# Peptides against a protein of PDB entry 8RAJ: the designs that were tried, part 59

Target 1, 54 residues: chain A of PDB entry 8RAJ
Amino acid sequence: LPAENEDPDKAVVDLHRSPPKTKDPDLTPSGIIAKVKAGDMTQETARELLLAMR

## One batch from the design tools (peptide; made by RFdiffusion4, then SolubleMPNN)

Design b2_p25_2_s1
Fold by OpenDDE base, seed 5:
Structure b2_p25_2_s1 (fold): chain B 54 residues (1-54), chain A 25 residues (1-25)
Amino acid sequence: as target 1 above (54 residues)
Amino acid sequence: MEAARRAREEAERLAELEALALEVP
């Protein structure tokens, strides 16, 4: 039985696939600050979220 | 000297976010 050589070149991990922004619906103000300190959130996104909670 | 200024500016911006987070009820 001929083994079909499926081309190994389709494992282009699309590095442009932004990780699904896990909209943690339960981000507390303290949780937002913790994500900024960890480098997991931009200061701009944190500011927008905190202002939307006010 | 430049690294210390950047670290201060980053700390000031973080403190502004912390202050804003304390204004959220």
Scores: peptide ipSAE 0.546, ipTM 0.875, DockQ to the pose 0.745
Fold by OpenDDE base, seed 2:
Structure b2_p25_2_s1 (fold): chain B 54 residues (1-54), chain A 25 residues (1-25)
Amino acid sequence: as target 1 above (54 residues)
Amino acid sequence: MEAARRAREEAERLAELEALALEVP
């Protein structure tokens, strides 16, 4: 069975990659919390993002 | 019993993130 190439492009916001210049509604404080609730973001990444916005 | 403890710990951590998100302008 060919291993499905899980596209690694599913939205791990690498904080070492330049701060997202996009006003992505998904990167608002509320959007970050929504991604954590959906399981699409780790709590650690969410904490780091929220602290960087403070 | 373990699932209910994990769910509480996850809910507490989520509440801390929600509180932090409210401090962001």
Scores: peptide ipSAE 0.536, ipTM 0.875, DockQ to the pose 0.548
Fold by OpenDDE base, seed 1:
Structure b2_p25_2_s1 (fold): chain B 54 residues (1-54), chain A 25 residues (1-25)
Amino acid sequence: as target 1 above (54 residues)
Amino acid sequence: MEAARRAREEAERLAELEALALEVP
């Protein structure tokens, strides 16, 4: 069985591979907080993103 | 009792992130 290529289209914002594109409304400070509140982002990833945008 | 502690800890951590988000221009 071919390993399920976990579709890289779930934008795993790998901060080491792709800096947060400020053009994605979901990667705005407010969008990051909204994803954490929805359970779609970890608090750790959100912290790293917000610190990288500072 | 434990669920209410966890919910407070999660809310405090979320408030820390909200504060950090306000520091981003």
Scores: peptide ipSAE 0.539, ipTM 0.875, DockQ to the pose 0.647
Fold by OpenDDE base, seed 4:
Structure b2_p25_2_s1 (fold): chain B 54 residues (1-54), chain A 25 residues (1-25)
Amino acid sequence: as target 1 above (54 residues)
Amino acid sequence: MEAARRAREEAERLAELEALALEVP
């Protein structure tokens, strides 16, 4: 089944594609949680990001 | 009944992420 449109304007923070920029407001602990709540980030990626900031 | 179980499991996992986010300085 063809993958339904990944919206190319959603900056999905992929840890495997770019190191977390600690200055990106979207990569703050609160910004990560907001992206998960919006469905713009997986719980797995959020967990990996939050653990890497600890 | 299954949808209510999934919503609880998702809410529990989100609460675990919120707790982990509070441990980040």
Scores: peptide ipSAE 0.533, ipTM 0.873, DockQ to the pose 0.617

Design b2_p25_2_s3
Fold by OpenDDE base, seed 4:
Structure b2_p25_2_s3 (fold): chain B 54 residues (1-54), chain A 25 residues (1-25)
Amino acid sequence: as target 1 above (54 residues)
Amino acid sequence: DLERLLEERRRRELEELERLALTVP
């Protein structure tokens, strides 16, 4: 009787997969302008951010 | 043309934001 020990490969779901660091693209003045040009940011939000960085 | 006037406005407002961004160190 071959007892095939099928090791259940417990796919250890790595629950410690650090959430992908959203490299929040460093909200540089140039990065803010690029988001406005792409349509990913309003001009008003961009103005508020740029004024807060001054 | 209204579309052209809106595009020209959006462009001017963006050029103002670009000037503002150049004042941030």
Scores: peptide ipSAE 0.584, ipTM 0.891, DockQ to the pose 0.578
Fold by OpenDDE base, seed 2:
Structure b2_p25_2_s3 (fold): chain B 54 residues (1-54), chain A 25 residues (1-25)
Amino acid sequence: as target 1 above (54 residues)
Amino acid sequence: DLERLLEERRRRELEELERLALTVP
């Protein structure tokens, strides 16, 4: 008899995980540069964002 | 080679953006 121990407890989505108050790490100067390097952002958009943050 | 010149331009423009990013507080 195969023991049906599918532990259903691996789906405890910790609903108490406070949304990381990480100030959108994606909108930091380093995050912007990382997106440009990944090809997920244009250099023009990155320049505009960085100039607006200055 | 045109592709090499475009890559070298893209790299220089990225280095300028990295320098700009270092000026953001």
Scores: peptide ipSAE 0.585, ipTM 0.891, DockQ to the pose 0.580
Fold by OpenDDE base, seed 3:
Structure b2_p25_2_s3 (fold): chain B 54 residues (1-54), chain A 25 residues (1-25)
Amino acid sequence: as target 1 above (54 residues)
Amino acid sequence: DLERLLEERRRRELEELERLALTVP
């Protein structure tokens, strides 16, 4: 039986991979503010994101 | 009264975030 070398290392979700800088249009300064206004984001998370973008 | 004060605080903190957002290039 050929051992299917399913490389078990390909399932390691690199939790240390910085989230891709997806130019998520929703992560623009205006998009962040819109999410806070909608209640979809906390003010604290928005502050941290905006400070990291500055 | 308390709910209104919390809403007014939230609004002020949001206005500060809006000002912060305007400083992001």
Scores: peptide ipSAE 0.587, ipTM 0.892, DockQ to the pose 0.654
Fold by OpenDDE base, seed 5:
Structure b2_p25_2_s3 (fold): chain B 54 residues (1-54), chain A 25 residues (1-25)
Amino acid sequence: as target 1 above (54 residues)
Amino acid sequence: DLERLLEERRRRELEELERLALTVP
């Protein structure tokens, strides 16, 4: 039985898979600030979200 | 010290975001 060569191309872990931006639509103003302090959100994104909630 | 100036900027920008967050109901 010939061992079919497993194509090495299946191991391309898409390193460009941006983690799903869980835009939790339920981010409170306090939750946004907490994410910025944790480094999980940029100040720019936080500013845009807070301005859109005003 | 440039590092101190960058930290003081980041802190001021965060304090502005905290003030903005307090204006959202």
Scores: peptide ipSAE 0.583, ipTM 0.890, DockQ to the pose 0.770

Design b2_p25_2_s4
Fold by OpenDDE base, seed 5:
Structure b2_p25_2_s4 (fold): chain B 54 residues (1-54), chain A 25 residues (1-25)
Amino acid sequence: as target 1 above (54 residues)
Amino acid sequence: SAAAAAEARRRRELEELERLALEVP
């Protein structure tokens, strides 16, 4: 059976999913900006996350 | 160029996101 390498790094933070109760360093304002700069997050998703944290 | 204009937009949008990130407590 081909192992479906579902890339575990797609924590697509679905804004419709309850905010992860874990202080994921990747969900800090600085972590969000770092992901956008790395190309791992869209500016749209980052905007929505930052606005939801305000 | 169209590419330079797109890059300049992406940079401005990122600067706005950096500002929003600083406004989060």
Scores: peptide ipSAE 0.567, ipTM 0.889, DockQ to the pose 0.600
Fold by OpenDDE base, seed 1:
Structure b2_p25_2_s4 (fold): chain B 54 residues (1-54), chain A 25 residues (1-25)
Amino acid sequence: as target 1 above (54 residues)
Amino acid sequence: SAAAAAEARRRRELEELERLALEVP
């Protein structure tokens, strides 16, 4: 199988490995919601992120 | 259908996340 080049620049929002850089457009509240709508993020991870930003 | 009920749950949970996102400053 071709190694899906999981583009390492797909910000794997691991709250434990990489604290959300508040300057990453993909980590804005709107960006998080957009990723969930696209299926690129779980609702659970999105909830944890949004709660950590409150 | 069970699929339509699952999609309706997912949509409601997403609407809750959208509300939570509006509470982030």
Scores: peptide ipSAE 0.566, ipTM 0.888, DockQ to the pose 0.648
Fold by OpenDDE base, seed 4:
Structure b2_p25_2_s4 (fold): chain B 54 residues (1-54), chain A 25 residues (1-25)
Amino acid sequence: as target 1 above (54 residues)
Amino acid sequence: SAAAAAEARRRRELEELERLALEVP
């Protein structure tokens, strides 16, 4: 299935595009949740990130 | 409303992500 490239202008962290950097404040568990609440990250990408950090 | 049901699902899924985020060290 072609991954629907939703919006190249959003700095959405994609696990398939870049490994999670635990030192990036935007990639902390709290930062991930904040991005999802802002609409800057999908719930699916957030779930994958949080599961990879566990 | 179908829209109100969709928003309530999205909110529950966010609350589950918040729980998952608390399990990350």
Scores: peptide ipSAE 0.565, ipTM 0.887, DockQ to the pose 0.597
Fold by OpenDDE base, seed 3:
Structure b2_p25_2_s4 (fold): chain B 54 residues (1-54), chain A 25 residues (1-25)
Amino acid sequence: as target 1 above (54 residues)
Amino acid sequence: SAAAAAEARRRRELEELERLALEVP
């Protein structure tokens, strides 16, 4: 007997959920480099940001 | 190996980004 109990109504993507208040972590040059080292940012995006801050 | 060459490029590009980050006031 394949399982009864996946409630199909819980996939309401609340499109009205206020974006979490990401305090934009001050994108300091050091913070950008840390994100690249963590793999959370591409080197290309980091280069563009650092050049725009110069 | 091609993998070792790609890793060495990524490391050089990171060192260049670190230099660029030190030039930002």
Scores: peptide ipSAE 0.581, ipTM 0.890, DockQ to the pose 0.690

Design b2_p25_3_s1
Fold by OpenDDE base, seed 1:
Structure b2_p25_3_s1 (fold): chain B 54 residues (1-54), chain A 25 residues (1-25)
Amino acid sequence: as target 1 above (54 residues)
Amino acid sequence: MEAERALEELDEMERREREARRRAE
C-alpha cells in the first residue's frame, strides 16, 4: 500500500475552527496573502480565513 | 497586516485577474 504521503505541510486549515492565535507565519493575514500569491491557496479559502480573523 | 487590509489586497488581486481574463477574450 503506498503510504499516502499526507504532506504534513498541508495543514488543512479547518475553516470552522476559531483562527488559531498562532505565531504561525502561514496563518497570519500576510502569510495567507503570500500563499495566494504563490498559488498555494485559493482566493476563496483565503477570503474565508481572513473573514474569520476580522 | 490586518485582516481587513488583506481582504482589500485580495479584492485587488481578483480585480486584476478579472481584467486579465477580459483582455484574453
Scores: peptide ipSAE 0.598, ipTM 0.893, DockQ to the pose 0.668
Fold by OpenDDE base, seed 2:
Structure b2_p25_3_s1 (fold): chain B 54 residues (1-54), chain A 25 residues (1-25)
Amino acid sequence: as target 1 above (54 residues)
Amino acid sequence: MEAERALEELDEMERREREARRRAE
C-alpha cells in the first residue's frame, strides 16, 4: 500500500489558540496570500488571520 | 505587504471566483 505522505508538520494555524505574533514568513500578510493562492489555506481562514493582524 | 492591502487582494480573489462561478451556471 503506498504510504500517503500526509505531512503532519503542516502547522495548522489554530486561530483560536494564538494570535499570529509569529515572525514566521509564512504568517506575514504576503505569506498568507501566497498560501491561499497555493491552495494551502482557505480564504475564510486567511481573512480571519489578516483581520487579527490589522 | 500590510494586512489592509492583503484583505483587498483577498476581496479581489473572492470576486473573481464568484464571477467564474456565475459564468459556469
Scores: peptide ipSAE 0.597, ipTM 0.893, DockQ to the pose 0.633
Fold by OpenDDE base, seed 4:
Structure b2_p25_3_s1 (fold): chain B 54 residues (1-54), chain A 25 residues (1-25)
Amino acid sequence: as target 1 above (54 residues)
Amino acid sequence: MEAERALEELDEMERREREARRRAE
């Protein structure tokens, strides 16, 4: 079974290093809300990301 | 979804969580 290498380095969105490129489905406004609903992201981090996309 | 609408949804999630906590006390 190929272990899905969840590249842990892709999960660390450095809010300071790059504006979230809308190319990552997980970093879309809808993807962010989905992660918060799943418990995979804090509301604080989600708020910061969404404010940076405004 | 636009970022502004996602912020509104986040605020509503937070409100629902606060209301749920107040009902569980």
Scores: peptide ipSAE 0.603, ipTM 0.892, DockQ to the pose 0.643
Fold by OpenDDE base, seed 3:
Structure b2_p25_3_s1 (fold): chain B 54 residues (1-54), chain A 25 residues (1-25)
Amino acid sequence: as target 1 above (54 residues)
Amino acid sequence: MEAERALEELDEMERREREARRRAE
């Protein structure tokens, strides 16, 4: 099977790490929804992240 | 946007996708 090119700029968000107090615009609720709309994040991963942020 | 409002938007996107799949069957 050909190796999928892992894009080295995709910050692997560790879902098991305590809710990131991240100032990262990409990990805000609005940034997560923007990534899902762009096709850069699955709805499942977005749901898990948002549930950890409430 | 709060996390709760983002979850509501995600549920709406999922509903629209399910409705689109059912129309393509």
Scores: peptide ipSAE 0.597, ipTM 0.893, DockQ to the pose 0.629

Design b2_p25_3_s2
Fold by OpenDDE base, seed 2:
Structure b2_p25_3_s2 (fold): chain B 54 residues (1-54), chain A 25 residues (1-25)
Amino acid sequence: as target 1 above (54 residues)
Amino acid sequence: SEAERALEELDRMEEEERRRKELLE
């Protein structure tokens, strides 16, 4: 069976778990937009995160 | 704010995607 390389390092940003309090550069407004452009985040998820950061 | 500027960028990306879909129909 081909091992599905589920990259476990896709930090699924669980929007329901906590507003991102992390100084993670990937969770800054610019980092969120960069993930959308890379196809690593949906536009919907990005919108919800950015609205919570406003 | 930085978040507001990112929302405005996201709105532009959504509009570009919509226009691309309309051109493929």
Scores: peptide ipSAE 0.595, ipTM 0.888, DockQ to the pose 0.708
Fold by OpenDDE base, seed 4:
Structure b2_p25_3_s2 (fold): chain B 54 residues (1-54), chain A 25 residues (1-25)
Amino acid sequence: as target 1 above (54 residues)
Amino acid sequence: SEAERALEELDRMEEEERRRKELLE
């Protein structure tokens, strides 16, 4: 079974790093909301990320 | 912006969670 290497290092969004123009679907405003809904992100972290994207 | 719409959705989610908690107390 291919272990889905969920690279845990990619999940650490450094809030102090200028939001990379990450084509990462997980760092779009919609992707952030999806993570909150899934329980994979706190509402607080989501707010900080979304405010930085504003 | 898309980010502003996502913040408004997040505010709604927080309010829904708060109301849900208040109904269980």
Scores: peptide ipSAE 0.595, ipTM 0.887, DockQ to the pose 0.729
Fold by OpenDDE base, seed 1:
Structure b2_p25_3_s2 (fold): chain B 54 residues (1-54), chain A 25 residues (1-25)
Amino acid sequence: as target 1 above (54 residues)
Amino acid sequence: SEAERALEELDRMEEEERRRKELLE
């Protein structure tokens, strides 16, 4: 089976994982919005993450 | 909160996308 090249830079944000500890810049509210703007995250996924962080 | 401000930004992005779709129809 081809090893799915899990692009190690695509932190698959597991929505079911405990809210990310504030140290990952990609998982801050601003980092989430930046990923959406880059096309690296859907608006739906971003909304779910942000709702879990408030 | 920062999350609430980000949700408000996301709402703006959704509205901009909606307007773009409406202009392309």
Scores: peptide ipSAE 0.595, ipTM 0.887, DockQ to the pose 0.762
Fold by OpenDDE base, seed 3:
Structure b2_p25_3_s2 (fold): chain B 54 residues (1-54), chain A 25 residues (1-25)
Amino acid sequence: as target 1 above (54 residues)
Amino acid sequence: SEAERALEELDRMEEEERRRKELLE
């Protein structure tokens, strides 16, 4: 199977790390939904992140 | 909260994807 080119600029969000106090706009609830709509994040990963942020 | 509103949006997106899949089967 051809190796999918992992885009090196995709910040790997470690789901097992304590909820990041990241001022990263890409990790806000609205930023997560925007990534899902763009096809840059799965619905499963988005759900896990949002559940950790509530 | 903002996170709860985003989870509700994600639930709507999942339901729309499921309905689209069922129409293509």
Scores: peptide ipSAE 0.595, ipTM 0.887, DockQ to the pose 0.698

Design b2_p25_3_s3
Fold by OpenDDE base, seed 1:
Structure b2_p25_3_s3 (fold): chain B 54 residues (1-54), chain A 25 residues (1-25)
Amino acid sequence: as target 1 above (54 residues)
Amino acid sequence: MEAEEALRELDEMEEEEERRREELE
């Protein structure tokens, strides 16, 4: 059986995909900043995500 | 928080990291 290693912690945010209009707390502007503050996201990735939401 | 407000907070975080780097050199 291929282990579907859906690593649930790797929401690979496809930066080229329109930001999901989902209530995902991790993909809100506040959730992105919270991940950067936690060290779970780079400032570069956060900037790209936030620019795509603008 | 809107995306533009989050971008400003990210810029403030970058400036704080830069200041900390300059204080350690």
Scores: peptide ipSAE 0.588, ipTM 0.877, DockQ to the pose 0.664
Fold by OpenDDE base, seed 4:
Structure b2_p25_3_s3 (fold): chain B 54 residues (1-54), chain A 25 residues (1-25)
Amino acid sequence: as target 1 above (54 residues)
Amino acid sequence: MEAEEALRELDEMEEEEERRREELE
């Protein structure tokens, strides 16, 4: 069975770090909204991330 | 989408969840 490497390095989003020029599709505004819709992110965390990207 | 458009979509989602909660009470 291929061990699904759940890459534990999937972005501890340090909310205090300047938004990395997001090469990560999961940290784009659209990726954030997609995670909220999937139930993988809280609306609060999404709001904080989006405000930091403004 | 831009961050400002995503914030508006997030607010619309919150209002839809609130309306659904009020309809179920």
Scores: peptide ipSAE 0.588, ipTM 0.876, DockQ to the pose 0.644
Fold by OpenDDE base, seed 3:
Order: structure tokens, then sequence, then C-alpha cells
Structure b2_p25_3_s3 (fold): chain B 54 residues (1-54), chain A 25 residues (1-25)
């Protein structure tokens, strides 16, 4: 099986961690939508993240 | 953008992808 090149810059967001008050622009609701529109995140992963921020 | 507004934007994107799939069947 070809090794999938895991892109080392995909910060694995632990969905079970209490929603960090992250000043990380990539973890804001707008940053999540921007990643989905760019094809860098699935709609399913984005939905799970946004539900955890509610 | 609040999380609830972003969830509505995801629902709109999902509905657009579904319409495009149905137009190609």
Amino acid sequence: as target 1 above (54 residues)
Amino acid sequence: MEAEEALRELDEMEEEEERRREELE
C-alpha cells in the first residue's frame, strides 16, 4: 500500500477536548468554513467542530 | 461569524452539492 503522505501541518483537532478559546484563526467558525471552501476540510469534520463550539 | 451561522452555511453547501449530483444522474 503506498504510504499516504500525512501532511505534517494538519493539526489533529481533538474533538473530545473542551472547546479551546483558541485565538487560532483556523479554529474559528469563519476559518473552518474557509477550509471547507478550499477543500482542506470535509463538511462532516467541519460540522463536528462547529457543534462542539455551540 | 458565530458557530450557528457557520452551521447554516454548511447546510447550504451540502444542499448545493446534492442538487449538482442529482442533475448528473
Scores: peptide ipSAE 0.587, ipTM 0.877, DockQ to the pose 0.632
Fold by OpenDDE base, seed 2:
Structure b2_p25_3_s3 (fold): chain B 54 residues (1-54), chain A 25 residues (1-25)
Amino acid sequence: as target 1 above (54 residues)
Amino acid sequence: MEAEEALRELDEMEEEEERRREELE
């Protein structure tokens, strides 16, 4: 049975892109905190995104 | 939550990680 290679290209949010005005649940304040808790985002990256959303 | 509430939760997480580091030194 072929192991499903989980693609490592799950979108590193490029911080130099304008904060996505996306209704993406993963880029809401709650979605950002959930990614930090999962280890999928650094606290520094989360802080920069949240400051840009304020 | 709002961005300001998420920033407070992030500060609380940072302080918990710092306390855990100091307990391991």
Scores: peptide ipSAE 0.587, ipTM 0.877, DockQ to the pose 0.627

Design b2_p25_3_s4
Fold by OpenDDE base, seed 1:
Formats: sequence, structure tokens, C-alpha cells
Structure b2_p25_3_s4 (fold): chain B 54 residues (1-54), chain A 25 residues (1-25)
Amino acid sequence: as target 1 above (54 residues)
Amino acid sequence: MEAEKALEELDRMEEEERRKEEEEE
């Protein structure tokens, strides 16, 4: 089957991966909150990511 | 923002959502 469009802009954050020390604005605590406010991330996924960063 | 402050912001967002749901009933 043709690879269903991996929307390259949806970084599927592997919650099981150690939080990347990336300069990726989307993976910062502020970037996560911005995605939730935009409707691009669920509160549940945001909570799991932020807890893994603490 | 630190992760702890972002968690506190998320808790405020959840409380605001719950209050909106309760006002729409």
C-alpha cells in the first residue's frame, strides 16, 4: 500500500523516547502548550510529554 | 517555560474546558 501520507509536519512524538533535547519549538514545554491551544495536540498527549520532561 | 509551569497551564485549560461544558448543559 502506498505509504499513507506521513504528514511530515506531524512529528509523531514517540512518548516512549527520551524527550529529545532538540531545539524543536514543537517539543518544548511552550510548544506543546501552543499545540494544545491550536487543537493540534490533545491535553492527554501534552500531559504525558510534559511529565516525561519533568 | 519549564515543564512544571506547562503542567500548571494544562490544569488551568482543563478547568476552563470543564467550566464551559457545565455552562452549555
Scores: peptide ipSAE 0.578, ipTM 0.871, DockQ to the pose 0.662
Fold by OpenDDE base, seed 3:
Structure b2_p25_3_s4 (fold): chain B 54 residues (1-54), chain A 25 residues (1-25)
Amino acid sequence: as target 1 above (54 residues)
Amino acid sequence: MEAEKALEELDRMEEEERRKEEEEE
């Protein structure tokens, strides 16, 4: 099977890192939902991130 | 948006996706 090009600019969010006090707009609850709507994030990964922020 | 309200938005998106898959079968 041809290797899908892993886009190296997708910041791998380490889910095991304590809740990021990230000022990064991409890691806000609204930024996560925007990435899912754009197809840039799976619903599963978004759910795990949002549960870690609760 | 709070994390809880974003989880409720994901649940709606998942239900809408499942309904579209069921309409294509």
Scores: peptide ipSAE 0.578, ipTM 0.871, DockQ to the pose 0.607
Fold by OpenDDE base, seed 2:
Structure b2_p25_3_s4 (fold): chain B 54 residues (1-54), chain A 25 residues (1-25)
Amino acid sequence: as target 1 above (54 residues)
Amino acid sequence: MEAEKALEELDRMEEEERRKEEEEE
C-alpha cells in the first residue's frame, strides 16, 4: 500500500485554541500572508487571524 | 508588516482571484 504521506507538519492553526501571541515567524502578519501565497492557508483563515491581531 | 497592512494585501489577493475566475468563464 503506498504510504499516504500525510505530512503531519501542516501546523493546522487551530483558530479556536488561542489568539496567536506566539513569536512564531509563521504567525506574524507577514508569515500569514506568505502561507496564503504558498497555498498552505485559506484566505478566510488568514483574515480571521489578522483581525484577531488588530 | 502590521496586521492592517496584511488585511489590505489579503483584500488585493481576493480581488485578483475573483478577476481570474471571471476571465475563465
Scores: peptide ipSAE 0.578, ipTM 0.871, DockQ to the pose 0.621
Fold by OpenDDE base, seed 4:
Structure b2_p25_3_s4 (fold): chain B 54 residues (1-54), chain A 25 residues (1-25)
Amino acid sequence: as target 1 above (54 residues)
Amino acid sequence: MEAEKALEELDRMEEEERRKEEEEE
């Protein structure tokens, strides 16, 4: 069985790293809101990320 | 979506969750 290596290191957004100009759709303002709506991100973490993007 | 509009949407989501919790009590 291929262990789905859910790479846990890709989910750790280092809040102290200068907001990468991430072309990652998941780190766009809309992607962050979508993760919160899905239950994949806390509102607190989403606020911190969005404030760092302002 | 801009970051500022996403913050306003989070504030709305938090208020909607709080109202649901208050209606379940």
Scores: peptide ipSAE 0.578, ipTM 0.870, DockQ to the pose 0.654

Design b2_p25_4_s1
Fold by OpenDDE base, seed 1:
Structure b2_p25_4_s1 (fold): chain B 54 residues (1-54), chain A 25 residues (1-25)
Amino acid sequence: as target 1 above (54 residues)
Amino acid sequence: KDKEILEKLKKKKEEERKREELKRL
């Protein structure tokens, strides 16, 4: 079976691809506010998180 | 859930500081 030559250029592009900054949508100001609205977070915890993000 | 989010936020800030420090060398 021919070993599929995975193009060595794809591995180099993936090494230079800054790992997608997984902007955890949950760790954005908008994501925190969305969790409070969903009832998954208290307003007090959200305030502390938003202050810690500044 | 709130404690896990606080830890993830602290870790993200520390990783960002380390990345900024590495850009200044």
Scores: peptide ipSAE 0.152, ipTM 0.646, DockQ to the pose 0.000
Fold by OpenDDE base, seed 3:
Structure b2_p25_4_s1 (fold): chain B 54 residues (1-54), chain A 25 residues (1-25)
Amino acid sequence: as target 1 above (54 residues)
Amino acid sequence: KDKEILEKLKKKKEEERKREELKRL
């Protein structure tokens, strides 16, 4: 089997790659407001989400 | 999409409450 030259440094970086803390940008007050401005979210849903964050 | 965001937010708030409860023991 050809040893795929996976750079041993890439394999070590990937193993130490903390799972991306996907700060869901959608779960921030700024992300919610951005979705309302883009038309991807209703103002009512945004209000409920922002109230649930208090 | 709105429903998924609400579910993720509820989960985050529950995890935060559990972390605060563990600090009070």
Scores: peptide ipSAE 0.154, ipTM 0.654, DockQ to the pose 0.000
Fold by OpenDDE base, seed 5:
Structure b2_p25_4_s1 (fold): chain B 54 residues (1-54), chain A 25 residues (1-25)
Amino acid sequence: as target 1 above (54 residues)
Amino acid sequence: KDKEILEKLKKKKEEERKREELKRL
């Protein structure tokens, strides 16, 4: 069995890596509007989401 | 999909609130 020298420093760096700011493009007003235009979201859900962002 | 987006939005608002609270201390 190759001893996977899992460098314990890589695991610590990954835990301290601020979760990538995944700009969930879906969570922007523009992304919500784009999903409605694509038919992937209802206008009602989009309205509720946009109101919840104010 | 809509439920997951709502949950992610709630989580983002909570993180933003925590960041604003930390800036007021």
Scores: peptide ipSAE 0.145, ipTM 0.641, DockQ to the pose 0.000
Fold by OpenDDE base, seed 4:
Structure b2_p25_4_s1 (fold): chain B 54 residues (1-54), chain A 25 residues (1-25)
Amino acid sequence: as target 1 above (54 residues)
Amino acid sequence: KDKEILEKLKKKKEEERKREELKRL
């Protein structure tokens, strides 16, 4: 089995690649608006959240 | 559910303030 020489520079770049910020989809402006539309969140709570994100 | 989301947001905003303060030193 050919040992694919994973370039040691790729391993260093992957360690410096900030883990994809798993933006909680619920804590994005779009996710908040989606919860209000689904009836899972009040418009007032959504307003406070959106203002706190600005 | 709303209370948990508010708490998570307050925590993220506090972490962001701490990161901005560290960038100004």
Scores: peptide ipSAE 0.165, ipTM 0.671, DockQ to the pose 0.000

